# Designs tried in a protein design run: peptides against a protein of PDB entry 5EFW. Part 119

Target 1, 141 residues: chain A of PDB entry 5EFW
Amino acid sequence: TTLERIEKNFVITDPRLPDNPIIFASDSFLQLTEYSREEILGRNARFLQGPETDRATVRKIRDAIDNQTEVTVQLINYTKSGKKFWNLFHLQPMRDQKGDVQYFIGVQLDGTEHVRDAAEREGVMLIKKTAENIDEAAKEL

## One batch from the design tools (peptide; made by RFdiffusion4, then SolubleMPNN)

Design b1_p27_2_s1 (from b1_p27_2, 12 letters changed)
Fold by OpenDDE base, seed 1:
Structure b1_p27_2_s1 (fold): chain B 141 residues (1-141), chain A 27 residues (1-27)
Amino acid sequence: as target 1 above (141 residues)
Amino acid sequence: SEVEEQARRLNELFLNSIPPADAPVTK
């Protein structure tokens, strides 16, 4: 039988491959974005961006990857059918036993609107904790 | 605990989902 999937929106990417492609996507992520796993794996996550996605915010994500640091932002993303949603997004590097970056963990919290204040703080705590759980699990490999 | 179970599940998913290092990349 199929292993139960964790009900969190997340992906794992491989920066050691060309264009930092997605190598893992959770079922929840696929449901949110309306893509199949086959449509996602092996691709850079930029396909979620669209006309109203803020370029400066995207640059922050790119800079974090280049500098091998974490970042948390909110940006407009688009589903396969073109529906917009606000993505509270957290990205952080996953390092191997030698301390070198092996993967990146990306966690998404979707919403119909930009969140601020207490709601944002709570969301950030949630997605960061999720990323840590993924990191811990991955280090058992 | 719930956290430990989640970690276990993630580990299993990771093992089953990570492609070979030489897997093709698409855009």
Scores: peptide ipSAE 0.022, ipTM 0.567, DockQ to the pose 0.068
Fold by OpenDDE base, seed 2:
Parts: structure tokens; C-alpha cells; sequence
Structure b1_p27_2_s1 (fold): chain B 141 residues (1-141), chain A 27 residues (1-27)
């Protein structure tokens, strides 16, 4: 169903705007993070970080953005109410027909614990596939 | 705003272009 299809956690950010703000958030993402769309549009996604968010992992994300590459990591994120969750996160650039980066796609797979081995591989496959689907859809933007 | 308009467009694209076979990614 339509509802089932939109139950994918993702955001689109615009690195061409100051501080690479979120320009789109899926309904599922809003539900996960407990924010309204109005609260997060135009903001950098760093508001999801908190005390236990690993700074080295955040730096990996930042480096990927700066280098316009994709990255997949796991990090602690926080909902609006302060609830911690593990975010298996995949980020990749969305490029135009000229090869220039237009946006970044960020896909989140939430969980209560850090995953590894087969579970991680499965999750990574899911979020990467989701990102590709979003990329394909957004090519018409 | 422009950002909101972009979001609207992306929503439409997502709903119209994502294959029905795709499953939710939330745990």
C-alpha cells in the first residue's frame, strides 16, 4: 500500500545550501524521530546527535559529505523526546546528468542495538537499495 | 517556502516511483 511504501526512513539534504540542511523528510522518518516536518526542514541533521553519539562516526559522515562520497555507518541518534536508538545509516550523493552533486540521500534503519555480521549485511543491503530507489525516483525532480 | 515545495515534489515522486514490492525499512 501507499502507507507501506512510505514506511522508509530517509531524508534529502541540500549541500548547495548553507550547512547542508534537510529539504525533505519521509513520514516514517518524522515518526521515528518524533519531529514534525516544520521542525526539521531547513535544519542540519545533527540535531539527531546526542551525548552517546560517537564523534568519530560523525566525522566519517562529514568526510563523506565533504568528499561527495557514500558512507554507511552505525551511530546513536536521539528522538525529540531524548530516546536513544541505533541508526544504521547510509548516505550517498544524488548527482545530476552532468555528474554534479545536487543532494544527499540519507537512509536510516533504526534499532535498539548495534548490529553486526549477517544482520548488519542485511540492513546495509536494505538501506542501500532504498537509497537507490529514492535516487531513481528523484531524478525526475 | 522553496524547501517545502521541494519536499512536496519529492513526496510525489516517492509515492509514484517507488516499486510496490519495496518493504518498510523500520525495525
Amino acid sequence: as target 1 above (141 residues)
Amino acid sequence: SEVEEQARRLNELFLNSIPPADAPVTK
Scores: peptide ipSAE 0.057, ipTM 0.583, DockQ to the pose 0.096
Fold by OpenDDE base, seed 4:
Structure b1_p27_2_s1 (fold): chain B 141 residues (1-141), chain A 27 residues (1-27)
Amino acid sequence: as target 1 above (141 residues)
Amino acid sequence: SEVEEQARRLNELFLNSIPPADAPVTK
């Protein structure tokens, strides 16, 4: 039901599977990106990238995954229809009780422009808090 | 909070419905 869904844009990926595929996507994420759940699950999130996506920023994301660390960046992403949006993106690992990475949590805050200063700080705070909420919820189970 | 509760519900469904290593993989 809708009550079971969080209204934030986020995905969960599984780095223990080949190519770190998306294993969960929030309803809001699907709405944002214009994809169905069936089109997304099992795929690497790179399908959101396009011509104007900064490769150096993508490399930062890749490095964070490889190093099992968190990262926060802004990058151009594309919807299914090809619409560009600025993605204020936060990625962090979800660890088990032993400290081993089980999943990655990716939270997206979309916008029509690259945000700076107070707007950026606020956005970063929001997406980080969202990621923490997801992580904490998982740990409480 | 509501957000946390929603996250809890999602995670509960996620953890119970998607076993590790059994998630679909597509190219």
Scores: peptide ipSAE 0.065, ipTM 0.596, DockQ to the pose 0.057
Fold by OpenDDE base, seed 3:
Structure b1_p27_2_s1 (fold): chain B 141 residues (1-141), chain A 27 residues (1-27)
Amino acid sequence: as target 1 above (141 residues)
Amino acid sequence: SEVEEQARRLNELFLNSIPPADAPVTK
């Protein structure tokens, strides 16, 4: 679909369904994580986590979902083949015109190392901009 | 612009392709 072909790493999840499953994933996300679309649609995104994923960081993500707020973190994620990567991750709710949360937007920026300082600031700006581009379409519904 | 065109296309997708929340997500 058109959404799937956007050249950014992102997913859309549906918190109105049990366990907040992924309902859309970009081609770039599939290439990054080494999964097929059929393998991940309908699943919670926790399959990206593994042994070295920091549990406190995961809790920050869970808290943001529960509280319907945005969050930006860096955490270790794993591809299907078990390859580790640093994920600069931004999550934010997608709200309708009434202010009710309909979906969550998750944007991933991958790297071989934890980023800091200028590189982190630049990455954060990029993933937030991507999320806003997706959210802008929702506001027109 | 490219961003505006992507937003337009995404909006069309949301209107026509996103299933209702009460329906199961299909693979």
Scores: peptide ipSAE 0.021, ipTM 0.571, DockQ to the pose 0.064

Design b1_p27_2_s2 (from b1_p27_2, 14 letters changed)
Fold by OpenDDE base, seed 2:
Structure b1_p27_2_s2 (fold): chain B 141 residues (1-141), chain A 27 residues (1-27)
Amino acid sequence: as target 1 above (141 residues)
Amino acid sequence: SAVEEKARELNKLFEKSEPPADAPVVD
């Protein structure tokens, strides 16, 4: 189901390390992107971008990271084999007990089309809920 | 490395909560 797919597609990054590298990727994320875990751990997630990825949307993501805020966007990403997909993407900071950003959670909903209206609202709700679940689970770190 | 260590810790955590995922369907 849509919920199950969203629940499974996520990464965690470490903004305290140079270039905010991926430190965790779900199995579903690896399957979606066609990369091995070894290929992506320690790398910035920009490898998912390609020729048709909208630069303005990427800037929104970068701004959210720099400002330590959440953002939800849709952008074209590419698999290792070069297949395009629309990524309904939600990113939010994971904060420690002091309120400082420890990590970022990135949740992906994959699709062949840009979603709008009710479908978009539903997708956004689901990926945000997934991000919260991940945040709660990761508090043990 | 720091990344690998954190990844290992996260893997242990999410292996319990997140079972192996099926291949996603792009639609």
Scores: peptide ipSAE 0.085, ipTM 0.600, DockQ to the pose 0.098
Fold by OpenDDE base, seed 3:
Structure b1_p27_2_s2 (fold): chain B 141 residues (1-141), chain A 27 residues (1-27)
Amino acid sequence: as target 1 above (141 residues)
Amino acid sequence: SAVEEKARELNKLFEKSEPPADAPVVD
């Protein structure tokens, strides 16, 4: 169901506020990253990055934000305790009926390894579908 | 704050608990 798909790792950010802060985080996201909700609300999601996070991949994410487009990448992220994980990450804008961007939706699929081929394709389909479900649910705001 | 209000609205929409009253704002 839509509710079950929403019970996955995701955040919603507000690009109309300074530094595009997180305004919502799913319970699964908090469990994955080992943060409390009060620790991350109002912050930019860059706190997940660390020494082995590829800067070129981060630039792709930043470009998508600036250009108000979607992007799908894999990058190294870190939990609060410093544990590394591979993040298959999908980002897309949430637009109103006029086409104006109101929010961004970020969906994360975690793993211990970089995924490729069929596994990557399946993961991408999953996180994109999740993002669409979130978009539909949140359009009432 | 704007962040707190939006977070509250989203939490209600997704049937989540309301964020703490002392939740941080944009830093």
Scores: peptide ipSAE 0.061, ipTM 0.585, DockQ to the pose 0.122
Fold by OpenDDE base, seed 1:
Order: sequence, then structure tokens, then C-alpha cells
Structure b1_p27_2_s2 (fold): chain B 141 residues (1-141), chain A 27 residues (1-27)
Amino acid sequence: as target 1 above (141 residues)
Amino acid sequence: SAVEEKARELNKLFEKSEPPADAPVVD
């Protein structure tokens, strides 16, 4: 059978490697961020951060990775050309059959503004559902 | 590399395009 192509902004990282590098990036992610795949594979996703990226929010992401938990935040990210965007970001661990963390799934929902209320709730549901779809598909490997 | 192979495998599931042939540089 053929798995449905996931046309969302997402990356997969490997926390078992130094600095938790990106090992996969969707085409949509590359289009959003204006990077080529070769420019980002093997690198930590921090290259998306810039002057207005909130450091406390970044720490929440780091804490989630360290604690092997999921997190959902909004932060300012930058494209290769320096364009700012608001990233509604969801991160969750991908575990193996033994329950050990193998990878992290990062899903990005971009926007021109910080989302609130119903828009935020809907966005969160979308990116979480996307992450679950990715997790399910990746387990088939 | 293991990372490159994994990326290719994942790409088959999630994307229409193939990842670059160049091996990722982990830093």
C-alpha cells in the first residue's frame, strides 16, 4: 500500500546524535524557510531563531527535549532571507517498541501574527494531529 | 550514513521528492 504524503511543515530530529540534528525535512518546510535540504540536514533547528525570538520559549523547547516530553509554543522564526514569521510549533517524541525515544517530530504552523483563542486551539489541534500522523507513518519503517 | 538512509526511508513515506544525495553533516 501507499502512505498518504504529508504536505505540512515538519522536521524529524535525532536526539541520539550530538546537538539533536534534523534528519528529515518536508518540502513544505523547505519552502517556508527558504532553505535547501542540504543546507539544513545534519543541523540543529536553531538556525530559524533570530533577534526577536523569545529565549524563554526556546528554553521550553530545550526542556521538553531533555525531559523527553511534548511541548507546544509560539515563537518568532526567520527565513533564510530574514523574513520573520510566527511559528506555532509542536514537538513530541517518537518512541520505539521498547518505549525509548528514537526521534523528535517538530511541526510548524506559520502565520503573520501570534494566534489566540479559537484560532490557536484549531492550530494546535492541527499540528498535533499532523504529528500523530507522522508518528504512525514512521513506525512502518 | 545511517542518517542519510533514514532520511531517504522517511522521504518515501512523507514526500514526493528525494532527498539530496549528499550525506548530511552533523554538527
Scores: peptide ipSAE 0.074, ipTM 0.590, DockQ to the pose 0.120
Fold by OpenDDE base, seed 5:
Structure b1_p27_2_s2 (fold): chain B 141 residues (1-141), chain A 27 residues (1-27)
Amino acid sequence: as target 1 above (141 residues)
Amino acid sequence: SAVEEKARELNKLFEKSEPPADAPVVD
């Protein structure tokens, strides 16, 4: 169902606006990050970064946005209260019928520790499938 | 604003069938 497809942590950003701001956030994302929707709409998602966030990993995300490609990484993010969590993060462009990038979809799977091997593969499959479901649901825009 | 308008449109799309889901974004 549509509910099953979108009941995950995700945001949609608009690279055609200054600084690629968040234009949509799921309820789960707000719960995870402890922000209200009002606090995050119109902002770049970098506010989730903090002291222990790996800069090289952040650069991979930036490069993917600049090159209009998908990327999957794990990085430390912070809630509004300063709580650290591991974010298994997948980002991919949403393209129109002409192939032009309209938005980016970012999907997050949170955890208390870095995951590898089978657990990582399962998480990656889940967040990628979620991103595809969001892409299909948002085609009406 | 353009951001608010797009957010409203997206909310309508997702809320028609299911409550919206939130996820973090980093650059």
Scores: peptide ipSAE 0.072, ipTM 0.609, DockQ to the pose 0.116; fails the geometry check

Design b1_p27_2_s3 (from b1_p27_2, 14 letters changed)
Fold by OpenDDE base, seed 5:
Structure b1_p27_2_s3 (fold): chain B 141 residues (1-141), chain A 27 residues (1-27)
Amino acid sequence: as target 1 above (141 residues)
Amino acid sequence: SEVKKKAEELNELFLNSKPPADAPVVE
């Protein structure tokens, strides 16, 4: 099995390129968002945002990228056809052996509603573990 | 664009990455 066939929704972005574009997306992510891989590569992931996406939550994501830290949030995203979904989203930097940031890993858990309490904790644990697994796999380049 | 070209090059590198043994399958 290759990285893109991991049955989780995730992308890898490159902050060293203009506007931190997507450089990799899983098959599951493409299915969720209704985009082709050709439509995704080279673009900033903000195309998933729409009218009901909370701007303050988006700023938290931007701040995490700028500060090279991890963040976990829930926000409204939109598919290509305009369908809304709740995205429990985790982002973390991928660092080299020297500690320098090379990429960011973004993992998405989709749902029809905002989740809290036990459901949120379970989802967060899952997407964080997924991000760590992707980090290990991606470092085998 | 140059960005898209570079992204596609990097994508090809990641396509050769293998998931670890404990990689999750379906959510």
Scores: peptide ipSAE 0.414, ipTM 0.777, DockQ to the pose 0.244
Fold by OpenDDE base, seed 1:
Structure b1_p27_2_s3 (fold): chain B 141 residues (1-141), chain A 27 residues (1-27)
Amino acid sequence: as target 1 above (141 residues)
Amino acid sequence: SEVKKKAEELNELFLNSKPPADAPVVE
C-alpha cells in the first residue's frame, strides 16, 4: 500500500538541531522557490526573506517555534531569482508518542496578493488540513 | 544517524520524484 503523495508546498524542520534546519522539502516547494533540494536541506528557512519581509511577522514565527505552538501568518517571501510572493504560511509542531516536539511542519500557500476574508479563511483551512495530513502520514513511520 | 534515517523515510513518503543522489541530508 502506497501513501498518496502530498502535492503541496511544505517543509519539515528539526528544532532539536541548531538553527532549526530544513530536513525535508516537497517538490512543489522547490519549484515555487526556484531552489534545488541541495540548496535547501540543512538550512534555516530564513533565506526566503528579503527587504519587504515584515520583521514583526518573522518574530511571530520565531515565537511559535520557541513556545512550541502553531502559527498562521502572511509574509512576503522571495524566490531564488528575487521574485516576490505573498506566502500564507502555517507552521505547527509534530510531536512524538511522549508528546514532545520532534519537528515542525511548514506549509506555504503562494499568491500575488495578500489574501483576505473568505479567500484567507479558505487558504488557512487548506494549509492546516495539509499540515495535519503530513503529521498523520509521518507518524506512521 | 536517526535524523538522516528520518529524512530518507520522509522522502519516500512525500516526494513525487527521486531526489538527486548527491543531495545532502542533515545528520
Scores: peptide ipSAE 0.292, ipTM 0.687, DockQ to the pose 0.120
Fold by OpenDDE base, seed 4:
Structure b1_p27_2_s3 (fold): chain B 141 residues (1-141), chain A 27 residues (1-27)
Amino acid sequence: as target 1 above (141 residues)
Amino acid sequence: SEVKKKAEELNELFLNSKPPADAPVVE
């Protein structure tokens, strides 16, 4: 099968392009967010944010991108139809052989509630493992 | 836009990537 059919919500973004746009999205991500692939390719993922998205959490994401490091947060995101969901979000850089960042992998675990404790830890492990799988798959190019 | 065009090109590139054997796939 192909990368987009991995049964996880994820995107790949390109920080070397203006505004770090989405360059790839899984089918699951599209289903979750209610967008088509054509609607989101080339766009910054901030379109998922809305009125109740915590700006401080968004800043953590921005800082991670700027610092070329990974981050895991929970934030409110919105589907195309305006439906809110809690996004347990993990972002990590995809590096080339020289160690330079070429892409970012963003993995989303959706939920109806903010998760804590064991549930959060389990979710974090899952989305981190997913990110590693995506990294491995993407590097086969 | 050029950004979208480039994104689409990269998207096509990634479409050729194979998921690892241990990754669940949408049926």
Scores: peptide ipSAE 0.412, ipTM 0.784, DockQ to the pose 0.248
Fold by OpenDDE base, seed 3:
Structure b1_p27_2_s3 (fold): chain B 141 residues (1-141), chain A 27 residues (1-27)
Amino acid sequence: as target 1 above (141 residues)
Amino acid sequence: SEVKKKAEELNELFLNSKPPADAPVVE
């Protein structure tokens, strides 16, 4: 087909299922987190959190899901092998034509350190644009 | 199920390569 692949770190979750499980993960996401697709499908994405993950930031994510809104944060996540990385994370709802939430799109930009100022703004623009591309592509299905 | 159908469509659309035939999908 003429459809282009989105080669970014992202997942799609289903809030209509118990505990909002991952129903899709990109190849890049699996490579970043060191998990196989079989290991994460059907699971809540909280397995990426660990000892140094800020609980207040996690609460912001949870609140966005509960309120069916978007959120952009930076938080410490962990790979399967236990390696820490900074995750510039954007989450937004995927809505149907009636405005009802069907899924959530989560996009991750990884780094070795917390990003600020211009670098943060550029990263935010990138992951938000990626999320919109995913949303538009998925709506065609 | 509708979830399974959507997951399969998402796989076709976004994955760089075809996933294994026995890959689990939520239903």
Scores: peptide ipSAE 0.320, ipTM 0.711, DockQ to the pose 0.121

Design b1_p27_2_s4 (from b1_p27_2, 15 letters changed)
Fold by OpenDDE base, seed 1:
Structure b1_p27_2_s4 (fold): chain B 141 residues (1-141), chain A 27 residues (1-27)
Amino acid sequence: as target 1 above (141 residues)
Amino acid sequence: SEVEKRARELNELFENSIPPADAPVVN
């Protein structure tokens, strides 16, 4: 679909379903993580975590979901083959016209290392803008 | 499944509102 072919790494999850499963994944996300769409849809995104993933950072993500707020973090994720990568991750709620949360948008920027300073600021700006573009597109329906 | 149903609904929404040429991008 048009949404799937957007050349950005992102997923959409549904917090109204048990365990907030992924209901949409972009082609780029699948390529990055080395999973097929069938392996991803219906699952919580925690399968990307592994031994070196920081627990406190994961808790920040969980808290944001529970509180229906946005969050931006960097964490170690793993591909299907077990390769580690640094994930600059932004998550924000997608709300309906009544203001109720319907979905979450998760955008990933991958890297071989933890980014800081100017590089981090630029990356954060990019992934936030991507998430906002997706949200705006959805609200036009 | 419910996941597939909601995914389809979401995809339909985006396809109707965002033509391929106007897919969201960062400028």
Scores: peptide ipSAE 0.242, ipTM 0.686, DockQ to the pose 0.149; fails the geometry check
Fold by OpenDDE base, seed 3:
Structure b1_p27_2_s4 (fold): chain B 141 residues (1-141), chain A 27 residues (1-27)
Amino acid sequence: as target 1 above (141 residues)
Amino acid sequence: SEVEKRARELNELFENSIPPADAPVVN
């Protein structure tokens, strides 16, 4: 689809379904994580976590979902083959005209190292802008 | 059910088929 071909790493999840499953994934996300679309649709995104993923950071993500707020964090994620990468991750709710949460947008910026200072600020701006663009694109469907 | 209704709406919106989910999403 047109949305899938957006050249950014992102997923859309549905908190109105049990366990907030992934309902949409970009081609770039599949390439990054080394999974097929069939392998991830309908699943919770926790499969990206592994031994070195910080549990406190994961809890921040969970809290944001439960509270229907946005969050930006960096955490270790794993590809299907087991390769580790630093994920600068931004999550935000997609709301309807009434303000009710319909979906969550998750945007990933991958790197070989933890980013700090100017690099982090730049990355955060990028993934937040990406999330907003996806929000607008999805509303046109 | 309400879940089934939402699943149908989702499938129609995104032009794909989504299997049942087991647990919450967290990266």
Scores: peptide ipSAE 0.141, ipTM 0.688, DockQ to the pose 0.144; fails the geometry check
Fold by OpenDDE base, seed 4:
Structure b1_p27_2_s4 (fold): chain B 141 residues (1-141), chain A 27 residues (1-27)
Amino acid sequence: as target 1 above (141 residues)
Amino acid sequence: SEVEKRARELNELFENSIPPADAPVVN
């Protein structure tokens, strides 16, 4: 679909379903993580975590979901083959016209290293803009 | 399944509303 072919790494999850599963994944996300769509849809995104994933950072993500807020973090994630990558990750709720959360948009910017300073700021700007573009597309209908 | 149902819902929601695809993102 057109949405799937957006060349950004993102997923959409559904907190209204048990365990907030991924219900949509971009092609780029699949390429990044080395999973097929069938392997991902219906699963909680925690399968990306591994031994070196910082638990405190994961808790920040969990808290954001529980509190229905946005969050931006960097954490180590793992591909299907076990390759580590630094994930500059932005999560924000997608709300309906009433303000109720329907979905979460998760945008990933991958790298081989933890980014700081200007690179981090640029990355954050990019992933936030991506999330907003997805959200705005929904609101325009 | 519920996943498939919600996926279809999203596709319907975003159809003809998503801007052109951007370049791949890697840092």
Scores: peptide ipSAE 0.205, ipTM 0.696, DockQ to the pose 0.107
Fold by OpenDDE base, seed 2:
Structure b1_p27_2_s4 (fold): chain B 141 residues (1-141), chain A 27 residues (1-27)
Amino acid sequence: as target 1 above (141 residues)
Amino acid sequence: SEVEKRARELNELFENSIPPADAPVVN
């Protein structure tokens, strides 16, 4: 679909379903993570975590979901083959016209190393803008 | 499944709202 072909790494999750599963994944995300769509749809995104994933960072993500807020973090994720990558990750709720959370938008910017300073600011701006574009598109429907 | 249902709903939403030319490229 057009949405799937958006050349950005992102997923949509559904907090209204048990365990907030991924209900949509872009082609780019699948390529990044080396999973097929069938392998990840319906699953919580925690399968991307591994031994070196910082638990405190994961808790920040979980807290944001529970509190229905946005968050931006960097964490180690793993591809299906076990390759580690740094995930500059932004998550924000997608709300309906009534203000109720319907989905979460998760945008990933991958890298071989943890980024900081100007590089981080640039990446954060990019992934936030991406998430906002997705959200705005949804609101126009 | 419910997942598939929600996915379809979302896809329909985006198909109507995001022109391919306006899709940002990330990574």
Scores: peptide ipSAE 0.190, ipTM 0.690, DockQ to the pose 0.140; fails the geometry check

Design b1_p27_3_s1 (from b1_p27_3, 10 letters changed)
Fold by OpenDDE base, seed 4:
Structure b1_p27_3_s1 (fold): chain B 141 residues (1-141), chain A 27 residues (1-27)
Amino acid sequence: as target 1 above (141 residues)
Amino acid sequence: SRMEEIIKKLEKYSKETAKVLEEKLKK
């Protein structure tokens, strides 16, 4: 689909299903993580975590999901082959007209390096804007 | 509305994912 071809790293998850599984993943995300779409769909995104993933940061993500809020963090993730990368990750809920959360959009920065200061601010702005664009593009599914 | 349209389309993927999960739970 057109949404899948967006050259940004992102997934869409469904918190109404058990364990908030990924229901959509961009081609770029698959390339980044080295997984096939079949391997990813239906799974919670925690498969990207590993030994050096900061558990406190993971808890922040969990809390955001539980509280149905947006969150932006940086954490170590792992590709299928075990390669570590820094993931500047932004998560935001997609709400219906009643205000109920229907899905979450998770966006990952294109780069795999840890970013700080001005670079981090720029990255955050970019991934947030990307999330908005994905939200708009989803209508073309 | 725009949001309703988005949700409607994404629901297709949700349903497909639900089927995948059901299969996993059976095993």
Scores: peptide ipSAE 0.086, ipTM 0.637, DockQ to the pose 0.152
Fold by OpenDDE base, seed 1:
Structure b1_p27_3_s1 (fold): chain B 141 residues (1-141), chain A 27 residues (1-27)
Amino acid sequence: as target 1 above (141 residues)
Amino acid sequence: SRMEEIIKKLEKYSKETAKVLEEKLKK
């Protein structure tokens, strides 16, 4: 679909389903993580975590979901082949007209390198803007 | 509205995902 072809790394999850599974993934996300769409849909995104993933950072993500708020973190993730990469990740809720949370949009930075300082600020701005664009695009489809 | 339309499409994806989960849970 057009949404899948957006050249950004992102997923959409459904917190109303058991364990907040991924219900949509962009082609770029599949390429980044080395998984097929069939391997990803219906799963919680925690499959990207591994031995060196900071558990406190993971808890921040979980808390944001539980509290229905946005969060931006940077954490170690792993591809299907086991390659480690730093993931600058932004998560925000998608709300309906009544203001109720329907879904979550998760955006990952295009690169796999760890970023700091000015580069991190720029990355955060980019993924937040991307999330807003995806939210709007989803409404127009 | 446009928002309503996108929600409908996402609901379709959710339903499809739910079906996948149901199949996996049968194991």
Scores: peptide ipSAE 0.179, ipTM 0.732, DockQ to the pose 0.133; fails the geometry check
Fold by OpenDDE base, seed 5:
Structure b1_p27_3_s1 (fold): chain B 141 residues (1-141), chain A 27 residues (1-27)
Amino acid sequence: as target 1 above (141 residues)
Amino acid sequence: SRMEEIIKKLEKYSKETAKVLEEKLKK
């Protein structure tokens, strides 16, 4: 099994490259967004945004990247075919042993519906745990 | 491009280390 075949919706980006492009995307993420791997790699994830994507939420994501912090949000995203979906999204930096940011991990909840209350809390816990597991594994590489 | 070259190298590396990553995600 390869990294891309892990059954989670996630991407890894490289902030050391121009415009923080996606360098890894799971098969599940490709299925969710309806893009091929070739269409995604090397691009900034903003291609998922559209007319109804809340710009304030997008700014929160941008600020988290700039400040090298984590953030959890829900926002409207669009598939390749233009289908809207709610994306419960968690982003956090991946740091090396020295503490320097090497990558960012972005995890998306399974499904496409807006979640609230207890369901949202469960989803947040899941995607945060997933991100932490990826981070811990990466530090051993 | 340079970006494509970097991605290709990283992809190769990730395939070699994917087992470790998968094990952590299953916890």
Scores: peptide ipSAE 0.053, ipTM 0.571, DockQ to the pose 0.069
Fold by OpenDDE base, seed 2:
Structure b1_p27_3_s1 (fold): chain B 141 residues (1-141), chain A 27 residues (1-27)
Amino acid sequence: as target 1 above (141 residues)
Amino acid sequence: SRMEEIIKKLEKYSKETAKVLEEKLKK
């Protein structure tokens, strides 16, 4: 659909469902990870992790979800074919009018390269902005 | 906006995903 075709790498998860599954994924995300929509919907995003994924970074993500807060990290992920890539992504909760978490927004930087310094700061800014746009849209409903 | 349209569909996606998971949990 038009929504899935937005040229941004992002997913939406529902922490109110068992194991915080992905309930929405953009086409760009599917292309990046080499999965079909049917393969990833309903699953926890941990399937992207592999041997060289830093476990401490994974714990930061888990802590953020458990504490219902935002986090920005960069870690090794794997495509369906087993191809490694660096994933810079920002995760933040989407809250309702009462302040309760409804969803999590996960936005991944375009590309697969490890970024640092100014490039990383720019990427972080972009993915945070995208996440905020989604969050603001939700508040208007 | 495009973002607003995405959000409007999230509830539907969540419900659909929930149904799938519920069916799996029944097994």
Scores: peptide ipSAE 0.163, ipTM 0.705, DockQ to the pose 0.115

